Peptides against a protein of PDB entry 2YKT. Designs and how they scored, part 47

Target 1, 231 residues: chain A of PDB entry 2YKT
Amino acid sequence: SRSEEMHRLTENVYKTIMEQFNPSLRNFIAMGKNYEKALAGVTYAAKGYFDALVKMGELASESQGSKELGDVLFQMAEVHRQIQNQLEEMLKSFHNELLTQLEQKVELDSRYLSAALKKYQTEQRSKGDALDKCQAELKKLRKKSQGSKNPQKYSDKELQYIDAISNKQGELENYVSDGYKTALTEERRRFCFLVEKQCAVAKNSAAYHSKGKELLAQKLPLWQQACADPS

## One batch from the design tools (peptide; aimed at target 1 L25 K105 R111 E186)

Design b2_p19_8_s3 (made by RFdiffusion4, then SolubleMPNN; from b2_p19_8, 7 letters changed)
Fold by OpenDDE base, seed 1:
Order: C-alpha cells, then sequence, then structure tokens
Structure b2_p19_8_s3 (fold): chain B 231 residues (1-231), chain A 19 residues (1-19)
C-alpha cells in the first residue's frame, strides 16, 4: 500500500543517517584531525628552515661586501613569520569551529536518532494495529449479517465501522507522510550544518592565502632587485 | 539558528526517552 511504502522510505532515511552519514562524518573528523596534525608538523619544520635563513642573513650582515643582502634575508624570514601567524589562526578556527563541534554533534546523534526512529515506529505500529482491528471487526460483523434473518439490524454498526476505518486510514497516511517529511528534514539539517561549518573554514583559509599573497607581492620586487644593486 | 533549534529538539527527545 501507499502507507506501507512511505513507511519503508521513512525507515530507510533514518537507517541511511545512522549507517552511512554518521560513520562517514566520524571518518571526516578523523581525517580532519590528521590534516591538522600534518599542518602543525609543517609549521614546525618551516620554523627550522627560516631560522636557518636568519642565520644566513646574519652572516651576510657581517660580511664586507654583502651587508645589504642580510636585510633582504631578514625580511624574507619576517614575512614567513607573519604568514605562519595567520596559519596558526586558521588552524585554531579549524579545530574549534569545525572539528570540535562536529565531534560533539555526532556523539549525541546516535542516541537521538535511535529514539526518534523508535518513537516513530511505535506510533506507526499503534495506528496500524488499531486500523487492522477495526477492519477485522467489520469483517466479523458482515459475516454475522450474512447469516442473519434480519441483516438490517447490523446496518448502523456497519456504517460506524466503515467511517472509523476511513478515519483511521487517513490518520495513518498523514502520520506516515509527516514522518517522512520529518526524516528528510533531519537528513538535510545534518548536511546543512556540515556545509555551514566548512564555509567558516573556507573563509579563514581564504584569509590565510590572501595575507600571504599580499605580503609576498609587496616585498618580492625589492628582493628580486637586491643582487643587481651595488654593495 | 537552525542548528540551535536542532540541538534543542535533540535534548527534548532524549529527555522524553529517559522518562
Amino acid sequence: as target 1 above (231 residues)
Amino acid sequence: SEFEEFEEEEKKLLEEEEE
């Protein structure tokens, strides 16, 4: 029946969230933590590299013929420091605004979805059983009427059962339809939350890239000319 | 926000399950 098919669809939405979406989200969080760790590693390694560059700048400053190149090397290291600070800000946002919030959400969601599905199933079954009972009673009444010398005795009761069945059928259909809409809304809400959090990360990442581009664009022409200038 | 509303609904449903 239409109601039975809609019921199956509703249950399938909840199952998809519980069995596909939530495990995938947990994996996404894990991959995010790995990415964060790798970026922290890059940060540390980069610090060592540019600290060594500063040392080269010190040597240039102490030289007889390359003093001005020392300043260039120091500027290169300083630009890196500023870019690194921007990266650290981005990483804090990545951790606090995406990973932590997703982790909290997915942990709570398992119990919530189980309860929501159970509540829906219980009420759907209750309405279905009530409908089946009325249908069974109507069938019994019709059998009694067929064997009776006075079938008209049962006519009013038959009409009452027909009306009750119609009403219960309508209530069941509406309940299952609303249940399906609710389930789809639950699914959509979870995807929307992910998209919104990822948008925040994207904005912070854009700020990091823009800052780096601006700093390098400002200084690179000066650095490129440094070796052509007399000492 | 839509997210805050969702969290409130989750909390209510969990409380109903525990009763």
Scores: peptide ipSAE 0.015, ipTM 0.492, DockQ to the pose 0.903
OpenDDE base, seeds 2, 3, 4, 5: peptide ipSAE 0.015, 0.014, 0.020, 0.014; ipTM 0.481, 0.500, 0.493, 0.487; seed 4 fails the geometry check

Design b2_p19_8_s4 (made by RFdiffusion4, then SolubleMPNN; from b2_p19_8, 9 letters changed)
Fold by OpenDDE base, seed 3:
Structure b2_p19_8_s4 (fold): chain B 231 residues (1-231), chain A 19 residues (1-19)
Amino acid sequence: as target 1 above (231 residues)
Amino acid sequence: SEFEEYEKEVKELLEEEEK
């Protein structure tokens, strides 16, 4: 029946969220933590590299013929420091605004969805059982009427059961339809939440890339001419 | 909110599909 098909679809939506979406989201969070750790590792390694560059700048500053190149090397290291500070800010936001919030929500969501599905199933079954009972009673009444010498005695009751069945069928169909809409809305809400959180990450990432581009574009021409323009 | 707009959009799409 139409109601049975829609019921199956509704249950499948909840099943997809619980068995596919939520586990995939947990994996996404885990991969995000790995990515954060790797970027932190890059930050640490880069610090060592540019600290060594500063040492080379110190040596140049102490030389007789390369003093001005010392300043260039120091500027290169300083620009790196500023870019790195922006990356660290992005990483903090990535951790606090995306990973932590997703982790908190996914842990709570399993309990919520289980309860929501159970509530839907209980009420759907209750309405279905009530319909089945009325149908069974009508069938019994018709059998009794066929065996009776006065079938007209049961005519009013038969009409009452027919009306009750029609009303209960309509109620069941409406309930299942609303349940399906609710389930689809819950699924969409979860994807939308992910998209919105990823947009926040994208904004922070854009700020990091913009700062790096700006600083390097400003200084690179100066650095490129340093060897060709001895003091 | 954007979420409320998304919920409204989903409801509207489902209503159109049922027609």
Scores: peptide ipSAE 0.018, ipTM 0.494, DockQ to the pose 0.046
OpenDDE base, seeds 1, 2, 4, 5: peptide ipSAE 0.017, 0.017, 0.017, 0.016; ipTM 0.540, 0.512, 0.503, 0.483; seed 4 fails the geometry check

## One batch from the design tools (peptide; aimed at target 1 L25 K105 D109 E196)

Design b2_p20_3 (made by RFdiffusion4)
Pose (drawn by RFdiffusion4):
Structure b2_p20_3 (pose): chain A 225 residues (1-144, 151-231), chain P 20 residues (1-20)
Amino acid sequence: SRSEEMHRLTENVYKTIMEQFNPSLRNFIAMGKNYEKALAGVTYAAKGYFDALVKMGELASESQGSKELGDVLFQMAEVHRQIQNQLEEMLKSFHNELLTQLEQKVELDSRYLSAALKKYQTEQRSKGDALDKCQAELKKLRKKPQKYSDKELQYIDAISNKQGELENYVSDGYKTALTEERRRFCFLVEKQCAVAKNSAAYHSKGKELLAQKLPLWQQACADPS
Amino acid sequence: TLEEEAEEWTKALEEFEEEE
């Protein structure tokens, strides 16, 4: 009987994956694409900014008394080129290693989940029907206490076997369904962890490049007196 | 453990497509 409760829980897990998880995953993929389209806009504009800044650096390089300021502006643009390309690196860890792999999995999963739930429902129903029939045959013999005919005992053995088979099937089906769910959340967490490692490398690169150059830049227009 | 469980989804999809 708890078996029937477990049977409904299992159907519910497959339904939750197909109707809640995968659609939300489709939405997450869409937001990721928008995010990358936006990140491309920033990388591009950062280019225009830094070229405009190099132009100022060229002007200071040609003047009397401000040449070193020209060097400071060159270095600012250079630091940004090095930071940016550590960012482009985190960006491709986003496209090839996250969005593409998610899209690939979710595409195949619709058929896979429809088929797995269906196979489970058919197998569970077939075992239930065979058990009910064996029990009906036994009830017929028994109707027309510590005594059992040869045939009654054979039915009792068969019912015991099929009941054990049905309960194991429902028990294993439930464990499998929870595992299908966990695998999908684990893959998502893994893809995010990978993008996160590249975000750590990007931010670490920025901290050290700036920690190196920033004091010299702050000194460039200090009072020499 | 997390990575192994995450790879099992890929393997289950590949096995299902081979069967079809």

Design b2_p20_3_s1 (made by RFdiffusion4, then SolubleMPNN; from b2_p20_3, 11 letters changed)
Fold by OpenDDE base, seed 5:
Structure b2_p20_3_s1 (fold): chain B 231 residues (1-231), chain A 20 residues (1-20)
Amino acid sequence: as target 1 above (231 residues)
Amino acid sequence: SLRELAQELDEALAKFEAEL
């Protein structure tokens, strides 16, 4: 029936969240941690490279003919330091605002969804059983009436059961329909939560890239000029 | 909105946790 199919769909939504979304989210968190670790590794490696660049700047500063280029090399290293500081801030935000929060919520969410599904199933079954009982009682009454010498005796009771069945059928259909909408909303909320958290990451990333671009754009022409025309 | 739905989830989970 339509109600049975909708019930199946409702259960499948909850199952999809619990069995597909949440495990995928756990994997997403794990991949995020890996990415964070890799970026930390890049940071460390970059420090070594630019420390070596500072050493080259020191040599230039000690030279007779390239002293001004020493300052340029120091500025290059300093700009890198500033960019690196922005990256570290971004990583802290990435960890604290995304990964930690998602990790805390995903386990609790599994329990929440299990309880929500169980509640829905219990109430759906209760309404279904009540409907079945009324249908069974009506069937018994009709059989009794058919074998009776006075069928009119049972007419009022028959009408009462018919009305009860109609009401219970409608109630069940509405409950299942609302249940399906609720389940879909639960799924959408989780995707929205993920998108919202990822937007925060995107903003932080944009800030990091913007700062780096600004610093480099400001200095690069000066550095290029120093190479073309020693001062 | 995305923010509103995200907030609803957070509130629902917080409520559930408080009831445990």
Scores: peptide ipSAE 0.364, ipTM 0.906, DockQ to the pose 0.850
OpenDDE base, seeds 1, 2, 3, 4: peptide ipSAE 0.348, 0.340, 0.342, 0.258; ipTM 0.901, 0.898, 0.898, 0.872

Design b2_p20_3_s2 (made by RFdiffusion4, then SolubleMPNN; from b2_p20_3, 8 letters changed)
Fold by OpenDDE base, seed 1:
Structure b2_p20_3_s2 (fold): chain B 231 residues (1-231), chain A 20 residues (1-20)
Amino acid sequence: as target 1 above (231 residues)
Amino acid sequence: SLKELAQELDKKLKEFEEEE
């Protein structure tokens, strides 16, 4: 029936969230933590590289004929420091605004969805059973009427059951329809939550990239000119 | 809106946690 099909669809939405979305989200969080760790590793390795560059700048400053190039090398290292600070801010946001928030909610969500599905199933079954009971009683009444010498005796009661069945059928259909809409909304909320958190990360990442671009665009011509000038 | 749906999720989960 229409209501049975809609009921199956509703249950499938909840099952898809619980069995596909939430496990995938847990994996997404795990991959995010790995990515964060790798970026932290990059920042550490970069520090070593640019510290070594500073050492080269010190040697230039101590030289007889390359002193001005020492300042250039120091500026290169300083730009790196500023870019690194911006990256650290981005990483904090990535951790606090995406990973932590997703991790805190995913386990709670599993319990929430289980309870929501159970509540829906219980009420759907209750309404279905009530409808089935009325249909069964009508069938019994019709059998009794068919065997009776006075079928008109049961006519009013038959009409009452028909009306009750119609009403209960409508209530069941409406409940299942609303349940399906609710389930789809639950699914959409979760994707929207993910997108919203990812947008925050993207905003912070854009700030990091912009800072780097601005600093390098400002300094690179100066550094190139220093290389062209004789000493 | 997308933002509103995200906020609704937070609200519903918080309410559930308080009732549990």
Scores: peptide ipSAE 0.339, ipTM 0.893, DockQ to the pose 0.872
OpenDDE base, seeds 2, 3, 4, 5: peptide ipSAE 0.013, 0.000, 0.348, 0.000; ipTM 0.403, 0.278, 0.895, 0.294; seed 4 fails the geometry check

Design b2_p20_3_s3 (made by RFdiffusion4, then SolubleMPNN; from b2_p20_3, 7 letters changed)
Fold by OpenDDE base, seed 1:
Structure b2_p20_3_s3 (fold): chain B 231 residues (1-231), chain A 20 residues (1-20)
Amino acid sequence: as target 1 above (231 residues)
Amino acid sequence: SLKELAEKLDEALEEFEEEE
């Protein structure tokens, strides 16, 4: 029946969230933590490289003929430091706004969804059982009427059962329909939350890239002229 | 100074690693 099919679909939505979405989200969080650690590692390794560049700048500053190039090398290292500061801010946001919040939600979600599914199943079964009972009583009444010398005695009761069956069928269909809409809303809410948090990460990442581009665009022409224009 | 900046970067990196 349509009601049975919709009931199956409703249960499948909850099962998909619990068995597919939540495990995949846990994996996503784990991969995010790995990515965060790798970026921190890049920042550390880059510091070593640009510290070595500063040492080259110190040597230039101590030279008789290349003093002005020392300042250029120091500026290059300083711009790198500023870019790295922006990366650190982005990473902090990535951790606090995405990973931590997703981890907190996914931990609580299993219990919530299990309870929600159980509540739906219990109420759906209760309504279904009540409908089945009413249908069974009508069938018994009709058998009694066929065996009776006065079938007209049961006509009013038969009409009452028919009306009760119609009402219970309608209630069950509405309940299952609402249950399906609720389940789809729960699924959509989880995807929307992920998208919104990823948008925040994207904004912070854009700020990091923009700052780096601006700093380099400002200084690079000066650095390129340094060897051609000795002071 | 560049040295002071390097020290601040190191401190920030350490704080970041501890928060993980």
Scores: peptide ipSAE 0.000, ipTM 0.221, DockQ to the pose 0.019
OpenDDE base, seeds 2, 3, 4, 5: peptide ipSAE 0.000, 0.000, 0.000, 0.006; ipTM 0.289, 0.265, 0.278, 0.325; seed 5 fails the geometry check

Design b2_p20_3_s4 (made by RFdiffusion4, then SolubleMPNN; from b2_p20_3, 10 letters changed)
Fold by OpenDDE base, seed 1:
Structure b2_p20_3_s4 (fold): chain B 231 residues (1-231), chain A 20 residues (1-20)
Amino acid sequence: as target 1 above (231 residues)
Amino acid sequence: SLKELAEKLDEDLKKFEEEE
């Protein structure tokens, strides 16, 4: 029946969230932590590289004929420091605004969805059982009427059962329909939550990239000219 | 809106945790 089909669809939505979405989200969080760790590693390695560049700048500053190039090398290292500060801010946001928030919710969500599905199933079954009972009673009444010498005696009761069945059928269909809409909304809002958290990360990442672009655009022409000028 | 749905999810989960 339409009601049975819609009931199966509703259960499948909840099962898909619990068995596919949530496990995939846990994996997403794990991959995010790995990515964060790698970026932290890049920051550390970059520090070593640009510290070594500063040492080269010190040597230039101590030289007799290349002193001005020392300042250039120091500027390059300073721009790196500023870019790295922006990266650290981005990473902090990535951790706090995405990973931590998702991790805190995913376990709780599993319990929430289990309870929601159970509540739906219990109520759906209750309504279904009540409908089945009325249908069974009508069938019994009709059998009794068929065997009776006075079938008209049961006509009013038959009408009452028919009306009750119609009402219970409508109620069940409406409940299952609403349940399906609710389940789809549960799925949608979880994706929305993920998108919103990722948007925050994207905003912070844009700030990092913008800062780097601005600093390099300002300084690169000066650095390129430094070797063309006589000492 | 998408933002409203996301906020409501957070609220519903918090409420559930308190009632559990």
Scores: peptide ipSAE 0.193, ipTM 0.819, DockQ to the pose 0.824
OpenDDE base, seeds 2, 3, 4, 5: peptide ipSAE 0.189, 0.253, 0.269, 0.189; ipTM 0.817, 0.853, 0.859, 0.815; seeds 3, 4, 5 fail the geometry check

Design b2_p20_4 (made by RFdiffusion4)
Pose (drawn by RFdiffusion4):
Structure b2_p20_4 (pose): chain A 225 residues (1-144, 151-231), chain P 20 residues (1-20)
Amino acid sequence: SRSEEMHRLTENVYKTIMEQFNPSLRNFIAMGKNYEKALAGVTYAAKGYFDALVKMGELASESQGSKELGDVLFQMAEVHRQIQNQLEEMLKSFHNELLTQLEQKVELDSRYLSAALKKYQTEQRSKGDALDKCQAELKKLRKKPQKYSDKELQYIDAISNKQGELENYVSDGYKTALTEERRRFCFLVEKQCAVAKNSAAYHSKGKELLAQKLPLWQQACADPS
Amino acid sequence: EEEEIEESQEELEEAEERLE
C-alpha cells in the first residue's frame, strides 16, 4: 500500500523534471545567451575606450615635458588588454563549456524522459495486473485455515513472488527517479563551477596587474618638492 | 540517436560522481 504512495511519488518526480526543471533550464539557457550578447557589447566598447586612451598617450609622447605621462597612458591600455583577454577566456568557458553543453543535453532529454516514464508506467501496471489476477484466482479456489491444497500453495508461492517483484520494482523506480533529478542538478552545478574557476583566474589576474602598475601611476603627477 | 541519449546519460552519471 505504501507501494502505491511510492508509485505516485515517482510519477511526480518525472513530471517535475519534464514540466518544471527542463523548462526552467530552457529559460536559463536563454538568459545565458542574452548575457553573452551583452558581454560582447562591453568587450567591444572597452576596445573603443582603450584606443581613445592610446590616442591621448600618443599626443603626450610627442610633447615636451609630458612624455612619461604618455608612457603611463600606454601602460593603462596595456593592462586593460591583458585583463580583457583573461575575461574573453572566462567568456568562452561560458559558451562552449556551459551554454552549448546544456543545450545539447536538454535537447535529447525530452524524448529520454517521456520514454523512461512511459516504460516505468507500463511495467508497473503490467506487474500490478498480473498480481491482482493471481490473487483473484486464489480467492476463487479458497472460497469454493491452516490447510492448503497443492494448487492453493502454488498460487500462494506465485503471489509472494510477484508481490516481491512489484515492490522491488516500485522501490528501485523511485530511487532511479530521484537519481535522474540529482544528475541534472549536479551537471548544472558542475558547469557553473567551471565558469567560476575561470572567473577566479580573471579576477586574480586583474588584482596582480593593477597591484604592480598602480603605485607608479599614482606617482606620475606628484609634487617633486 | 539512441547512442547519443545513452552517452548523455553516462555523462550525467559521471557528473554526479565527480561532485560526490

Design b2_p20_4_s1 (made by RFdiffusion4, then SolubleMPNN; from b2_p20_4, 12 letters changed)
Fold by OpenDDE base, seed 1:
Structure b2_p20_4_s1 (fold): chain B 231 residues (1-231), chain A 20 residues (1-20)
Amino acid sequence: as target 1 above (231 residues)
Amino acid sequence: MEEKIQKTLEELQKSLEKME
């Protein structure tokens, strides 16, 4: 029946969230933590590289013929420091705005969804059983009427059962329909939450890239000209 | 260097957790 099919669809939505979405989200969080860790590693390694560049700048500053190139090398290292600071800010946002919040949500969600599904199933079954009972009673009544010398005696009761069945059928259909809409809304809400958090990360990432581009664009012409200028 | 990297990672993680 239509109600049975819709019921199956509703259950499948909840199952998909619990068995597919939530595990995938946990994996996404884990991959995010790995990415964060790798970027922290890059940060440290980059510090070593640019500290070594500063050392080269010091040597240039101490030289007789390359003193001005020392300042250039120092500026290169300083720009890196500023870019690195932006990366650290991005990482903080990545951790606090995405990973932490997603982790909190996914932890709470398992219990919530299980309870929601159970509640839906219990009520759906209750309504279905009540409908089945009324249908069974009507069938019994009709059998009695056929065997009776006065079938008209049962006519009013038959009409009452027909009306009750119609009402219960309508209630069941409405309940299952609302249940399906609710389940789809729950699924959409979770995807929307992920999208919104990822948007925040994207904004912060854009700020990091923009700052780097701006700093380098400002200084690069100066650095490129340094070797052409007399010492 | 690997040990230093690991230490830096741990420190960063700790700092991030404090901000939560």
Scores: peptide ipSAE 0.000, ipTM 0.263, DockQ to the pose 0.024
OpenDDE base, seeds 2, 3, 4, 5: peptide ipSAE 0.000, 0.000, 0.000, 0.000; ipTM 0.330, 0.304, 0.347, 0.343

Design b2_p20_4_s2 (made by RFdiffusion4, then SolubleMPNN; from b2_p20_4, 10 letters changed)
Fold by OpenDDE base, seed 4:
Structure b2_p20_4_s2 (fold): chain B 231 residues (1-231), chain A 20 residues (1-20)
Amino acid sequence: as target 1 above (231 residues)
Amino acid sequence: MEKEIEEQRKELEESLKKME
């Protein structure tokens, strides 16, 4: 029946979220943590490198013939510092706005979905059982009427059961239909949340890249000319 | 972006109603 098919579809949506989406999301979070760790490692290594560059700049500044190159080296290190600050902001967003929030939600979601599915199943079964009962009673009534010397006695009751069955069938169909819509909405909400959080991270990442490009584009020509003959 | 997401939700809801 239509209601049975819709019921199966509804259960399959919940099953897909619980058995495919949530495990995949947990894996996504784990991969994100690995990526974060790697970026943190890069940050630490870069700090050491550019601190060493600053030391070279200090030596240049102490020289008689290379003082201006000291300033260039300091500028290079400073630009790196500014770029690094943007990266750190991106990483904070990545951790706090994406990973942490997704982790919190996915941990709670299993229990929530199980309860939601169980509630749906219980009510669906209850409505189905009530329908089946009315159908069974109608069948019994028809058998009784067929064996009676006065079938007309049962005509009003038969009509009442027919109406009740029709109403209960409609109610069941509506409930299952609403259940399916709810399930699909739950699924979409989870994807939308992921997309929204990823967009926030993407904006911060774009800012990091833009700032880096801007700073380097501004300074690089100056640095490239630093060793040229003074004009 | 939020408006676009909401619009997509509305479209989905409309589509689901048509499936009835």
Scores: peptide ipSAE 0.011, ipTM 0.380, DockQ to the pose 0.052
OpenDDE base, seeds 1, 2, 3, 5: peptide ipSAE 0.007, 0.000, 0.008, 0.006; ipTM 0.248, 0.294, 0.314, 0.426; seed 5 fails the geometry check

Design b2_p20_4_s3 (made by RFdiffusion4, then SolubleMPNN; from b2_p20_4, 11 letters changed)
Fold by OpenDDE base, seed 1:
Structure b2_p20_4_s3 (fold): chain B 231 residues (1-231), chain A 20 residues (1-20)
Amino acid sequence: as target 1 above (231 residues)
Amino acid sequence: MEKQIKETLEELKKSLEKLE
């Protein structure tokens, strides 16, 4: 029946969230933590590289013929420091605005969804059983009427059961329909939350890239000219 | 993608150990 099909669809939505979405989200969080760790590692390695560049700048500053190139090398290292600061801010946001919040949500969600599904199933079954009972009683009444010398005696009661069945059928259909809409809304809410958090990360990442581009665009012409100018 | 991340992390770890 339509009601039974919609019931199966509703249960499948909850099962998909619990068995596919939530595990995948946990994996996503784990991969995010790995990515964060890798970027922290890059930060550390980059510090070593640019510290070594500063050392080269010091040597240039101590030279007799390359003093001005020392300043250029120091500027290059300083721009890196500023870019690195932006990266650290991005990483902090990545951790606090995405990973932490997703981790909190996914932990709470398992218990919530299990309870929600159970509640839906219990109520759906209760309504279904009540409907089945009324249908069974009507069937019994009709059998009794066929064997009776006065079938008209049961006509009013038959009409009452027919009306009750119609009402219970309608209630069940509405309940299952609302249940399906609710389940789809729960699923959509979770995807929307992920999208919104990822948008925040994207904005912070854009700020990091923009700052780097801006700083380099400002200084690069000066650095490119440095070797052409005599000391 | 998971495999690639793992490989990248291992390579980075090795590089960092050389710097320390």
Scores: peptide ipSAE 0.000, ipTM 0.306, DockQ to the pose 0.018
OpenDDE base, seeds 2, 3, 4, 5: peptide ipSAE 0.000, 0.000, 0.000, 0.000; ipTM 0.336, 0.305, 0.273, 0.330

Design b2_p20_4_s4 (made by RFdiffusion4, then SolubleMPNN; from b2_p20_4, 12 letters changed)
Fold by OpenDDE base, seed 3:
Structure b2_p20_4_s4 (fold): chain B 231 residues (1-231), chain A 20 residues (1-20)
Amino acid sequence: as target 1 above (231 residues)
Amino acid sequence: MEEQIKKTLEELKKSLEKME
């Protein structure tokens, strides 16, 4: 029946969220944590590299013929420091505003969805059982009427059951239809939340890349001419 | 049990909304 098909679709939406979306989201969070750790590792390794660059700058500053190149090397290290500071701020936001919130939400959501599905199933079954009962009673009444010498006695009751069946069928169909719309809305809300959080990540990432581009674009011409223009 | 489910849903829904 139409109601049975729509019921199956509704249950499948909830099952898809619980069995596909939420586990995939947990994996996404795990991959995000790995990515964060790797970027932190990059930051640490980069610090060592640019600290060594500072040491080279110190040596240049102590030299007789390369003093001005010391300042260039120090500037290169300083620009790196500023870029890394921006990266660290981005990583803090990535952790606190994306990963932590998603992790808390996905754990809570499992309980919510289980309860929501159970509520829907319970009410759907209740309405279905009530409909089945009325249909069964009508069938019994018709059998009784066929065996009776006065079938007209049961005519009013038959009409009442027919009306009740029609009303209950309509109610069941409406409930299942609304349930399906609700389930689809719940699914969409979760994807929208992910998109919105990724937009925040994109904004923070853009700020990081913009700062790096700005600083390097400003200083690179100066650094490129340093060897050709000795003091 | 239906009332308990309803209560749980309401509480969880509020918690989820606060996180958005």
Scores: peptide ipSAE 0.021, ipTM 0.614, DockQ to the pose 0.120
OpenDDE base, seeds 1, 2, 4, 5: peptide ipSAE 0.000, 0.000, 0.018, 0.000; ipTM 0.292, 0.343, 0.474, 0.337; seed 1 fails the geometry check

Design b2_p20_5 (made by RFdiffusion4)
Pose (drawn by RFdiffusion4):
Structure b2_p20_5 (pose): chain A 225 residues (1-144, 151-231), chain P 20 residues (1-20)
Amino acid sequence: SRSEEMHRLTENVYKTIMEQFNPSLRNFIAMGKNYEKALAGVTYAAKGYFDALVKMGELASESQGSKELGDVLFQMAEVHRQIQNQLEEMLKSFHNELLTQLEQKVELDSRYLSAALKKYQTEQRSKGDALDKCQAELKKLRKKPQKYSDKELQYIDAISNKQGELENYVSDGYKTALTEERRRFCFLVEKQCAVAKNSAAYHSKGKELLAQKLPLWQQACADPS
Amino acid sequence: SLEELEAAVAALKAAEGEWP
């Protein structure tokens, strides 16, 4: 009887994956694409900014008394080129290693999940029907206490076997369904962890490049007196 | 932390496997 409760829980897990998780995953993929389109806009504009900044650096390089300021502005642009390309690295860890892999999985999963739930429902129903029939045949013999005919005993053995088979099938089906769910959350968490490692390398690169150059830049227009 | 998450993902994959 708890078996029937477990049978409904299992159907519910497959339904939750197909109607809640995968659609939400489709939405996540769409937000990720928008995010990348936006990140491309920033990398482009950062280019225009830093070229405009190099132009100022060229002007200071040609002047009397401000040449070193020209060098400071060149270095600022250079630091940003180095930071940006550590960012472009985190960006491709986003496209090839997260968005593409998620799209690939979710594409195949519709057929896979519809087929797995269906196979489970058919197998569970077939085992239930065979058990009910064996029990009906036994009830017929028994109707027309510590005594059992040869044939009654054979039915009792068969019912015991089929009931054990049905309960194991439902028990294993539930464990499998929870595992399908967890594998999909685990993959999402793994893809996010990978993008995160590259975000750590990007931010670490920025801290050190700036920690190196920033004090010299702050000194360039200090009072020499 | 990120390291704790990576260890947890590895452990879960070793126990239950990859997404089909």

